# Designs tried in a protein design run: peptides against a protein of PDB entry 5CWW. Part 10

Target 1, 194 residues: chain A of PDB entry 5CWW
Amino acid sequence: VPKLQGPFDFDLNPEDEQDDEVELKDIYVIGEKPRVADLMRGEEEELEMMKEDQHNGLSLNIICLLSTSGQVKICLDIDGVEAQWLPPRSKNKRLFAPPPEPPSLLTFQTFDTLKPAEVTPDGWPMFSEDATSPYSFYVTHPAGITYISLTPWVFRLESELQSDSEAGTEFRIDLLAKGQGSERDRIFTQTRTQ

## One batch from the design tools (peptide; made by RFdiffusion4, then SolubleMPNN)

Design b1_p9_4_s4 (from b1_p9_4, 5 letters changed)
Fold by OpenDDE base, seed 4:
Structure b1_p9_4_s4 (fold): chain B 194 residues (1-194), chain A 9 residues (1-9)
Amino acid sequence: as target 1 above (194 residues)
Amino acid sequence: STRVERYPR
């Protein structure tokens, strides 16, 4: 049986947004890249080809949050939140381990997919995957469809995470977040027939 | 702090 997880703390939230005011409607998770070494155990030739493919995904989970207003928050799971299962009914004493510190999510980017005039109180935006790319997805709202791609930064972030330089990693990630963000393209707009 | 990127006008 899966264990209920949360709450999550959000780091680097936008200054102008009180987290308490954002009504979330959907969540989209991009899982960390599988450890190629664990999958390709015994297939050395395919392992070399996959290592040369510059398309090694991110070693962190990405958590995308979508609000009623069509705002997307891209969060990084820096702490490596794993799926937790209820412990087997072992008879042994609940050692009152101190409650684990709530996992923190790093807010990498926040952006709107709707114009202010397209936002409705009853809006129900939804995520959907892009079957052609693990780091691309769509936000569908009654007003329109927005394509999103994380590819402009995800590979640069992975390169940073693989660097042996522990010093200044947070600073370099902050520079990446302030740089070229996610691709965002409105691929469809619903014309309001008056 | 991250800045909210508003929809392009």
Scores: peptide ipSAE 0.324, ipTM 0.885, DockQ to the pose 0.417
Fold by OpenDDE base, seed 2:
Structure b1_p9_4_s4 (fold): chain B 194 residues (1-194), chain A 9 residues (1-9)
Amino acid sequence: as target 1 above (194 residues)
Amino acid sequence: STRVERYPR
């Protein structure tokens, strides 16, 4: 039987997030991309051609969270949350393994997709995928549609994760998080019919 | 701590 996973701990939350119940309305997950090398074990010639053109996606899962207010939180699954199964009911050795530490998500970026005047108490913003890019998506709200792209940073982050130098990786990731964030463009605004 | 990026005015 699959184990229910969670709660997740959120690292690097904004200090200004008052413990006000951020009512999450939607979740969008961008799964880690397998290394092309792992898929093409046996076709060396095609591997060389694909290495040049395929910007290999991020080796981490990305978890996007959307609140009622249209706030998006981009989180990185650094620990690699895998599917967990309930331990087999083997009767004997209930070794009380210490409860596994809750998986931590690194908050990479938090941004608003709505103006304060567009926020409604009954708002139900939703994610939708972009069929043209695995790292782009839309946030749809009754007030408008916002295009989001993670492409400005995702490939730079992957290059850091693949670097042989473990020294300073955390510092470089923090610099990336403070640098150029996600692209955010309002592509449609609903005309208020009076 | 990441800063919340408000919607551009």
Scores: peptide ipSAE 0.328, ipTM 0.887, DockQ to the pose 0.432
Fold by OpenDDE base, seed 5:
Structure b1_p9_4_s4 (fold): chain B 194 residues (1-194), chain A 9 residues (1-9)
Amino acid sequence: as target 1 above (194 residues)
Amino acid sequence: STRVERYPR
């Protein structure tokens, strides 16, 4: 049985997040790409060729959260949360280990996909994948469809994560977040039938 | 701190 994971702490939340409980409607996860080096143990020549073509995806999981209002929050799994299974009910409650600190998600970007006038209380926005890119997706709402691409920053972020300097990683990520964000294009708008 | 990017006017 899968273990329920969470709660997650959110780091670097937008300052303008009014304490209003944002009702989440959907979650979209972009899993980390495995390092080819770990998969190709023993095929050194193919490994070198694959490394050159490796626009390798991000080595972190990306968690996208979608609210009723059509707000998207892009979060990074810095801690590398793995899928956990419920341990068999072994009676040995390790009584005294402090509960592990909840895993933290780093909020990289937050953006609206709807105009204020398009937001409805009964709105049910949904994510859908782009079959052509693992780092692109759509947000579908009754008012319209928005294309989103993380490609403008994902590869830059990966380059930063591969740097040997652990010091200042958070600062560098914050600089990336303040730079060119995700691509966001409204590809369809539902005409209000009067 | 990140900012919420509102829908373009």
Scores: peptide ipSAE 0.325, ipTM 0.885, DockQ to the pose 0.434
Fold by OpenDDE base, seed 1:
Structure b1_p9_4_s4 (fold): chain B 194 residues (1-194), chain A 9 residues (1-9)
Amino acid sequence: as target 1 above (194 residues)
Amino acid sequence: STRVERYPR
């Protein structure tokens, strides 16, 4: 039986917005690209060809959260959250190990996809994938459609994660978050029929 | 803390 995971701790949250106050409507996950080296064990020539494919994706999972207000939060799974299962009913009363610390997500960016006047109480924004890019997606709302691309920072982040020093990774990510953010473009706006 | 990027005016 799958174990319920969470709550998640969020690092680098906006000061004025508590996660508990955000009514989430949708979640979009961009899975980490597998390390080519782990998939191609024994095929050195194919490994070299795949390393040359410059579009090596991010080695972290990206979790996108969408609120009723059309706010998107981009979170990074730094710790590598894996699926947990309920332990088998062992007859031995093993001393309850202390519960593991909750997994932490690093909030990389938070942005609105709607104007304040477009926000409705009954709004149902949804994510949808871009079939042409693993790091691009759409937010669809009755008021309009917004294209989002993570490509401006994802490759820079991966370059930092590939560095020999694991120390200060969170700090380097914070610096990247303060730099060039995600691309955001409103590709469609619904005209209010009078 | 990150800043919320509001919708462009």
Scores: peptide ipSAE 0.327, ipTM 0.886, DockQ to the pose 0.419

Design b1_p9_5_s1 (from b1_p9_5, 4 letters changed)
Fold by OpenDDE base, seed 3:
Structure b1_p9_5_s1 (fold): chain B 194 residues (1-194), chain A 9 residues (1-9)
Amino acid sequence: as target 1 above (194 residues)
Amino acid sequence: SARVSRYPR
């Protein structure tokens, strides 16, 4: 049985502490790229071909959150939260393991998919995947459909994570977050029949 | 600081 994970602590930058209770409506998870080296143990030739594919994804899980207002929050799982399974009902519950500290999610980017005039109190925007890329998706709302791509920063972030320099990683990630944002394109807008 | 990109008005 899969273990329910959470709550997650959001390391929200204190500037986003505006008291607006963000009601979440949907969640979309992009899993980390598989470690090809671990999967292809013994297939050295295929491993070399896959390393040359410059489009190796991010080694971190990405958690996308969607609010009623159409706000998207992109969070990174820096701690490497893996799928947990409930331990088999072994009789000896060692009661005294301190509960593991809740994993922290780093808020990388926040952006809107709706104009203020398109926001409705009963709005229920939803994520949908893009079949062409794991790092692209759609937000669907009655007002319209927005295409989102994380590709402008994902590969740069991966290059930073693969750098041998552990020193200044946080600073470099902050620079990337402040740099080029996610691509966002409104591909469909519902015409208000006046 | 997460950049809140608002749609241009």
Scores: peptide ipSAE 0.018, ipTM 0.562, DockQ to the pose 0.418
Fold by OpenDDE base, seed 5:
Structure b1_p9_5_s1 (fold): chain B 194 residues (1-194), chain A 9 residues (1-9)
Amino acid sequence: as target 1 above (194 residues)
Amino acid sequence: SARVSRYPR
């Protein structure tokens, strides 16, 4: 039986000090780049072909959260949350093992897709994928559609994650977060027919 | 022509 995962702790970027009760409406997960080498163990010829076709991508899962207000929060799964199964009933829970620390999500970026005047209490914004890139998506709201692309930073972040220096990774990620934000373009605006 | 408006950072 699949285990319900969570709660997740959000390591909020210190700039996101607004613990405001954000009502979430949708979630969009961009899975990590498949480790083709691990999947193709024993198929060397196919591994070589797939290495050429290896779409460059992030080795971390990306969790996008969308609020009623049209705020998008981009979170990174640094801990590498994998699918979990419920333990078999027969294993005596070691009553005294401290609960494992909840997995943390790093809040990488937070940004709005709506103007304050476009926010409605009954608004239900939703994510949708972009067929052209795994790191691009749309936010659809009654007020309009916003295109979002993570491509400005995803590949740079991957390069940093692949660096052998564990020291200062958090600092480098913070610099990347503060540098080039996600691309955000309103592609459609619903004209309020008055 | 959908005017792509970039939201201010």
Scores: peptide ipSAE 0.018, ipTM 0.595, DockQ to the pose 0.052
Fold by OpenDDE base, seed 4:
Structure b1_p9_5_s1 (fold): chain B 194 residues (1-194), chain A 9 residues (1-9)
Amino acid sequence: as target 1 above (194 residues)
Amino acid sequence: SARVSRYPR
């Protein structure tokens, strides 16, 4: 049986003083790229071809949060939260294990998918996947549909995470967060028939 | 007419 996990601590950007007022409506999780080396154990030639594919994705889980207002937060799981299962009935609960530190999520990017005039109190925006890419998705709201792609930064971030040089990595990641944002395209807008 | 608007980057 899967174990319920959480709460998660959010390392919120201090500039987002508005975080306490955000009513969340949906969550979308993009799992880390599989360790192809562990899955393809014994198929070294196919593994080399897959490693050369620059489209292998990010080695971190991505958690996308969606508010009633159509705000999207892109969070990174730096701590590497893994799926947990309830222990089998026979294992003695270690009564004295300190509670594990709550996992922290790093807020990488925040952006809106709705204009202020499109926001409604009863709005229920939802995520949906893109069948063509694991790093692209849609936000559907009664006002319209927005396409989102994380591809402008996800592969660059992976390159930094795989770099042997720790020097300046934090600075380069901060530049990525502030630089080329996620692609956003409003693919459909519902015309209010007045 | 559905107007597709690109959000400014």
Scores: peptide ipSAE 0.018, ipTM 0.581, DockQ to the pose 0.044
Fold by OpenDDE base, seed 1:
Structure b1_p9_5_s1 (fold): chain B 194 residues (1-194), chain A 9 residues (1-9)
Amino acid sequence: as target 1 above (194 residues)
Amino acid sequence: SARVSRYPR
């Protein structure tokens, strides 16, 4: 049985003073790029061919949160949260080790997909994947459809994470967060029938 | 006519 995980602590960017209890409507997870070396343990020849394709992804999980207002929050799983399972019933009640501290998610970016006039109290925006890119997706709302791509920063972030210099990594990540945002393009707008 | 609006960068 899967273990219920959470609550997760969100390290909100201090500029997100609007800790308005954002009613979440959907979640979208972009898994970390699989370490092909771990998947192909024993097939060395195929591993070399797949290594060239290894360079094109983030080594962190990305968690996207979508609110009723069409706000998207992009969070990074720095701690590397893995799926946990409930221990099998049979093994001795090992003394309650204090529950591990909940993993923290770093809020990397926050942006809107709706104009204020498009927001409805009963709105139910949803994520959908882009079949052509793991780092692109759509937000669908009755007012319209927005294409989102994380590609402007994902590969730069990966390059920073793979850098030998741990010094200033947090500062460089903050600069990336404040710099080139995610690509956002409204691909469809519903015409209000008068 | 669906208006595609690019959000300002």
Scores: peptide ipSAE 0.018, ipTM 0.583, DockQ to the pose 0.044

Design b1_p9_5_s2 (from b1_p9_5, 5 letters changed)
Fold by OpenDDE base, seed 4:
Structure b1_p9_5_s2 (fold): chain B 194 residues (1-194), chain A 9 residues (1-9)
Amino acid sequence: as target 1 above (194 residues)
Amino acid sequence: SSRVVRYPR
């Protein structure tokens, strides 16, 4: 049986002082790339082909949060939160383990999918996957549908995480966060019947 | 008419 996890601490960008008022409606999780080396044990040729493919994805989990206002927050799981299961009924309650520190999520990007005039109090935006890419998804709202792709930065971030150079890594990640954001394209807009 | 709106990068 899966264990209920949380709460998570959000390392919010200090510029997002408005975060306390954000009503969340949906969550979308993009799991880390599989450890291809562990999955392809004995298939060395396929492993080499997959390693050469620059499109292997990100070694971090991505947590996407969606508000009633259509705001999307992209968070990175830096600590590597793993799935937990309820311990088997065996009696060894280690009574004295300090509660684990809550895992932190790093807010990488925040952006809107709705115009201010499209926001409604009863709006219920939802995520849906893109079958063509694990790093692309849709936000559906009564006002319209927005396509989102994380591909502009995901592979560059992975390259940075795999670099042997510890010096300046934080600075380069900050530049990625401030640089070319996620791709956003409104693919459908509902016309208000006057 | 449905309008496609591109968000500035």
Scores: peptide ipSAE 0.012, ipTM 0.551, DockQ to the pose 0.044
Fold by OpenDDE base, seed 5:
Structure b1_p9_5_s2 (fold): chain B 194 residues (1-194), chain A 9 residues (1-9)
Amino acid sequence: as target 1 above (194 residues)
Amino acid sequence: SSRVVRYPR
């Protein structure tokens, strides 16, 4: 039986601490880059071909959260949340193992896709994929459609994660978060026909 | 003309 995952702790950046009561409307998950080397064990020729075509995606899952207000939170799954199954009802619950700390999601970026005047209490923004890039997507709201691309930072983040220097990784990620934000372009605005 | 409105960072 699949285990219900969560709650997730959100390591919110201090700038996001003020938004305690965000009503979420949608979630979009960008899966980690498949480790083709692990999937293609035994197919060396196909592995070489796939390595060349492997756009270096992020080795972490990205969790995008969308609020009623059109706020997007980009969260990184640092802990590598995998599909969990309910443990077999083995009677020997070691009662004394501290509950594993819930997996944390690191809030990497928070940004708006709507103007304040476009926000409605009954707004239901939704994510949709971009067929051209795994790291791009759209936010659709009755007021308009916003294109979002994570490409300005995702490949740089991957390069930092692949660096053997554990020292300063958190600092470098923080610098990336504060640096080049996600691309946000309003591609369509619904004209309010009065 | 689809006005691409960039949101200020």
Scores: peptide ipSAE 0.017, ipTM 0.578, DockQ to the pose 0.051
Fold by OpenDDE base, seed 1:
Formats: structure tokens, sequence, C-alpha cells
Structure b1_p9_5_s2 (fold): chain B 194 residues (1-194), chain A 9 residues (1-9)
């Protein structure tokens, strides 16, 4: 049986300290790039060919959160949250080890997909994947559809994570978060029929 | 203040 995970602690950037409770409507997860070396154990020749064709993806999971207002939060799983399962009903009442510290998610970016006039209290925006890119997706709302791409920063972040210098990594990630934002394009707007 | 993100009930 899958274990319910959480609560998750969100390390919010101080600028996102808007005390307003955000009502979430959807969640979208972009899994880390699979370590193909681990998947192709024993097929060295195919491994080399696949390494060349492998789009350099991020080695971290990305968690996207969508609010009723059409706000998107892009969170990074720094701790490497894995799926947990309930332990088998072992008859031995092992003393409950203290619950592990809740995993933290780093809020990398926050942006809106709706104009204030498009926000409705009954709005239900939803994520959908882009079949052409693992790091692109759509937000669909009755007011319109917004294309989002994480490609402007994902590859730079991966290069930073693969750097041998642990020193200043957090600072450089913060600079990336403040620098090149995600691509955001409103591909469709619903005309209000008067 | 910790921003609480909630799923709709």
Amino acid sequence: as target 1 above (194 residues)
Amino acid sequence: SSRVVRYPR
C-alpha cells in the first residue's frame, strides 16, 4: 500500500511571503532524468548510443503547483523524495522510529498565467503535458491556454548541479531563479461573448 | 508566516 507522504515543507523565497493561503487546483510532476546507466546494465554498446541521444535533463524532480488564481509555483526536489510504501505488517511492534524529517521543496519560480480580471472563484485551471518536450506544459483555464517552458533554466541548473564546486551552488541557483524565467506564452484567449 | 498551500477539500 502506498504511504501518504507529507506534509512537505516549502522553502519559499521571501518575496513569495504573501501570507495568503493559496488554494491549489492541480499538481504536475516532471520526473528526474533516468540514470540510463542504471537501466541499461549489461548493454554497454546501446548505452553509449543512448547517452548521445539523451536530451540532457535535470537530475532533480520538478513539482509544479497550480492555484485557483492561475498562479504556478515551480518547486525543486532537492532531497530526492522517493515513493514510500507502508511497511509490511510485521508482527513485531518495532518501536516507532521518530518520523523522518519532512522533505523540503525549494520554490524556484512563481508566476501567474491569468490576468487579475480573468480570475474567477470557481476557476479550475489544469496542467497538461507537452508531448514534444518533457520540460514544457500547458495551463488550461476557461479564460485561455498558456504554454510554459522550463528550458531557459533547466539545462543551466543541471550544469550547475553537476559542477564539482559545492561552494556557492545555492547562490548560483538563486541567481538562476532571479534571472532567466520560464518561457510563458498565452496561445489562446477565450473571447468573452458579450 | 508560513504560506500554507492547501488542496481544495
Scores: peptide ipSAE 0.026, ipTM 0.622, DockQ to the pose 0.070; fails the geometry check
Fold by OpenDDE base, seed 3:
Structure b1_p9_5_s2 (fold): chain B 194 residues (1-194), chain A 9 residues (1-9)
Amino acid sequence: as target 1 above (194 residues)
Amino acid sequence: SSRVVRYPR
C-alpha cells in the first residue's frame, strides 16, 4: 500500500508571503530523468547516444501546484522524495527513530494563467500532460487553455546541478529563477457570446 | 473565434 506523504514545507520566496490563503485544486509531478547509467549498464553504445542527446531532463522531481485562481507554483524537490510503501506490519515497533524532518520543496517560480476577470470562486483548473515533451503541460479552465513549457530553464538548471564547481551555484540558480521564466501561451480562450 | 493571447514576458 502506498504511504501518504506530506505535509511538505514550502520554502517560499519572500515575495509570496503576502498570499497566505491559496486554495490548491490540482497537482502535477514531473519525475526526475532516469539514471541512464544505471538502466543501460552493459549497453555502452546506446549509453553514448543518450548522453549526446543534450535533451536529458532534470535530475530533480518537479512539483507543479495549481490554485483556484489559476496560479501555478513550480516547486523543486531538492531532498529527493521517493515513493514510500507502508512497511509490512512487522511487530517490532522501532518506536524511537525521530520522525524524519518533513521534506522541503523549493518554490522556483510562481505565475498566473488567468486574468483577474476570468477567476471564479468555483473555478476548477486542471493540469494535463503534453505528449510531445515531459517538461510541457496544459492548464485547462472554463475561460481557456494555457500551454506551459519549463524548457527555457530546465536544461540550464540541470547543467548547474551537474557542475563540479559548488562555488556560485546558488547564485546562478537564483539568477535562473529570476531571469528565464517558463514559457506561457494562452492557446484557447472561450469567447463569451455577447 | 479562438483568440490566442500571449502573456507579456
Scores: peptide ipSAE 0.012, ipTM 0.548, DockQ to the pose 0.044

Design b1_p9_5_s3 (from b1_p9_5, 5 letters changed)
Fold by OpenDDE base, seed 3:
Structure b1_p9_5_s3 (fold): chain B 194 residues (1-194), chain A 9 residues (1-9)
Amino acid sequence: as target 1 above (194 residues)
Amino acid sequence: SSRVFRYPR
């Protein structure tokens, strides 16, 4: 039986603590690229072709959150939240290890997809995938469609995560968050028929 | 005219 995971603690930037009332409408998850080296233990030839493709993704899960207002939060799973299964009902009362600390999500970036005048109380924006890239997606709202790409920072973040220095990883991630943002392009705008 | 609406930073 799958274990329900959550709630997640969001390490929100202190500036975001004031908006306790963010009504979320949708969630989009970009899974980490599998370490092909760990999956393909024994098939050396296919491993070399897949290694060239491995340079093209993030080793962390990305959690995208979408609010009624069209605000997108990009969160990183630094702790590596894996699918948890309830232990089989084996009668052995193994000493309950203390419940693992709730996994924390790092808020990497927050941005809007709607103008204030486009926000409606009954708005229900939704995510949709881009078939051309795992790190690109669309936000659809009655007011318009916004293309989003994480590619400007994903590859740079991966390069920092692959660096042998574990020390200062959080600081380097913060510098990346303040640098090049996600690409945002409004590909369609619904003209208000007056 | 493709009004490239740049989102305010």
Scores: peptide ipSAE 0.018, ipTM 0.571, DockQ to the pose 0.050
Fold by OpenDDE base, seed 5:
Structure b1_p9_5_s3 (fold): chain B 194 residues (1-194), chain A 9 residues (1-9)
Amino acid sequence: as target 1 above (194 residues)
Amino acid sequence: SSRVFRYPR
């Protein structure tokens, strides 16, 4: 049985500390690219070809959160949260291990997909995948559909994560977060039939 | 005409 994971602590960018209880409506997870080296144990020739393809994805999970207001929060799983299974009911509650600190999600970017006038209290925006890219998706709301692409920063972030310089990683990520935002295009707007 | 509404940055 899959283990329910969480709660997750959100390391919010201090600029996004809007204390307002954001009602979440949907979640979209972009899984990390599997390490080809771990999958292709024994196929050296295919491994070399696929190593060139290592540049095709982020080595971190991306968690996108969508609020009733159409706000999207892009979070990065820095801790590498893996799918957990419920431990078999082994009677030995190791009572004394402090609960592992909840994994933290780094809030990378927050942005709106709706205008204030389009927000409705009963709105139920939803994510949907883009078949053409794992780093692109749509937010569908009764007011319209917004295309989102993470491609402007994902590959840059990966290049930073692959850099051996642990020093300043947080600073570089912050610069990326403040610099090139996700692409956002409203592809459809529902005309209010009067 | 697909009105691409770009959100102001």
Scores: peptide ipSAE 0.021, ipTM 0.602, DockQ to the pose 0.050
Fold by OpenDDE base, seed 4:
Structure b1_p9_5_s3 (fold): chain B 194 residues (1-194), chain A 9 residues (1-9)
Amino acid sequence: as target 1 above (194 residues)
Amino acid sequence: SSRVFRYPR
């Protein structure tokens, strides 16, 4: 049986403090790309070919949160939350293990997919996948459909995570967060015929 | 006319 995970602590950017009242409607998870090196343990030749074609996805899970207002939060799983299973009912629960610290999600980006005039109290925006890229998706709302792509920063972030220099990683990630945001394109707008 | 709304950066 899968273990229910959470609650997650959100490390919110201080500029986003207004977020305490955000009603969430949907969650979209982009799983970390498995390290081909870990999956292909023993197949050295195929590892070299896959390393060259590695448009290496991000080695972190990405958690996308969608509010009623059409606001999207892009969160990074820095702690590397793995799928957990309930231990079999074997009696030896180490009663004395401190509860694991709740995993923290880093809020990387926050952006809107709706204009203020398009926001409705009964609006139910939803995520949907893009079959062409694991780092692209759609937000569907009665007012319209927005295409989102994380590709402008995902590969740069992965390059930073793989760098041998731990020094300045946080600073470089902050620069990435403040720099080129996610691509957003409104592909469909519902015309309200008054 | 499908108004392509570009979100402000």
Scores: peptide ipSAE 0.020, ipTM 0.582, DockQ to the pose 0.048
Fold by OpenDDE base, seed 1:
Structure b1_p9_5_s3 (fold): chain B 194 residues (1-194), chain A 9 residues (1-9)
Amino acid sequence: as target 1 above (194 residues)
Amino acid sequence: SSRVFRYPR
């Protein structure tokens, strides 16, 4: 049986201390790049061909949060949250190890997909995947559809994570967060029929 | 008419 995970601690950027209780409506998870080397253990020739075609992806899970207001938060799973299962009912009362510290999520970017005039109290925005890219998705709301792409920063972030220089990694990640934002294009806007 | 808007960076 899968174990319920959480609560998650969100390390919010202090600038994103919008005290507003963000009513979440949807969650979208972009899984980390599969370690194809681990999946293809024993097939060296196929592994080489797959390494060339492997879309350079992020080695971290990305968790996208969507609010009623159409705000998107992009969070990075730095701690590497893995699927947890309920321990097998072993008869031995093993002393419950203290619950592990809750995993922290780093808020990398926050942005809006709706204009203030498009926000409705009963709004129910939803995520949907882009079949053409793992790092692109859509936000659908009654007011319109917004295309989002994380590609402007994902590959740079991966390059930083793979760099041997641990020194200044946090600073470089912060620069990436403040620099090239996610691409956002409103691909459809519903005209209010008067 | 559907309008496409690009959000400013």
Scores: peptide ipSAE 0.020, ipTM 0.590, DockQ to the pose 0.045

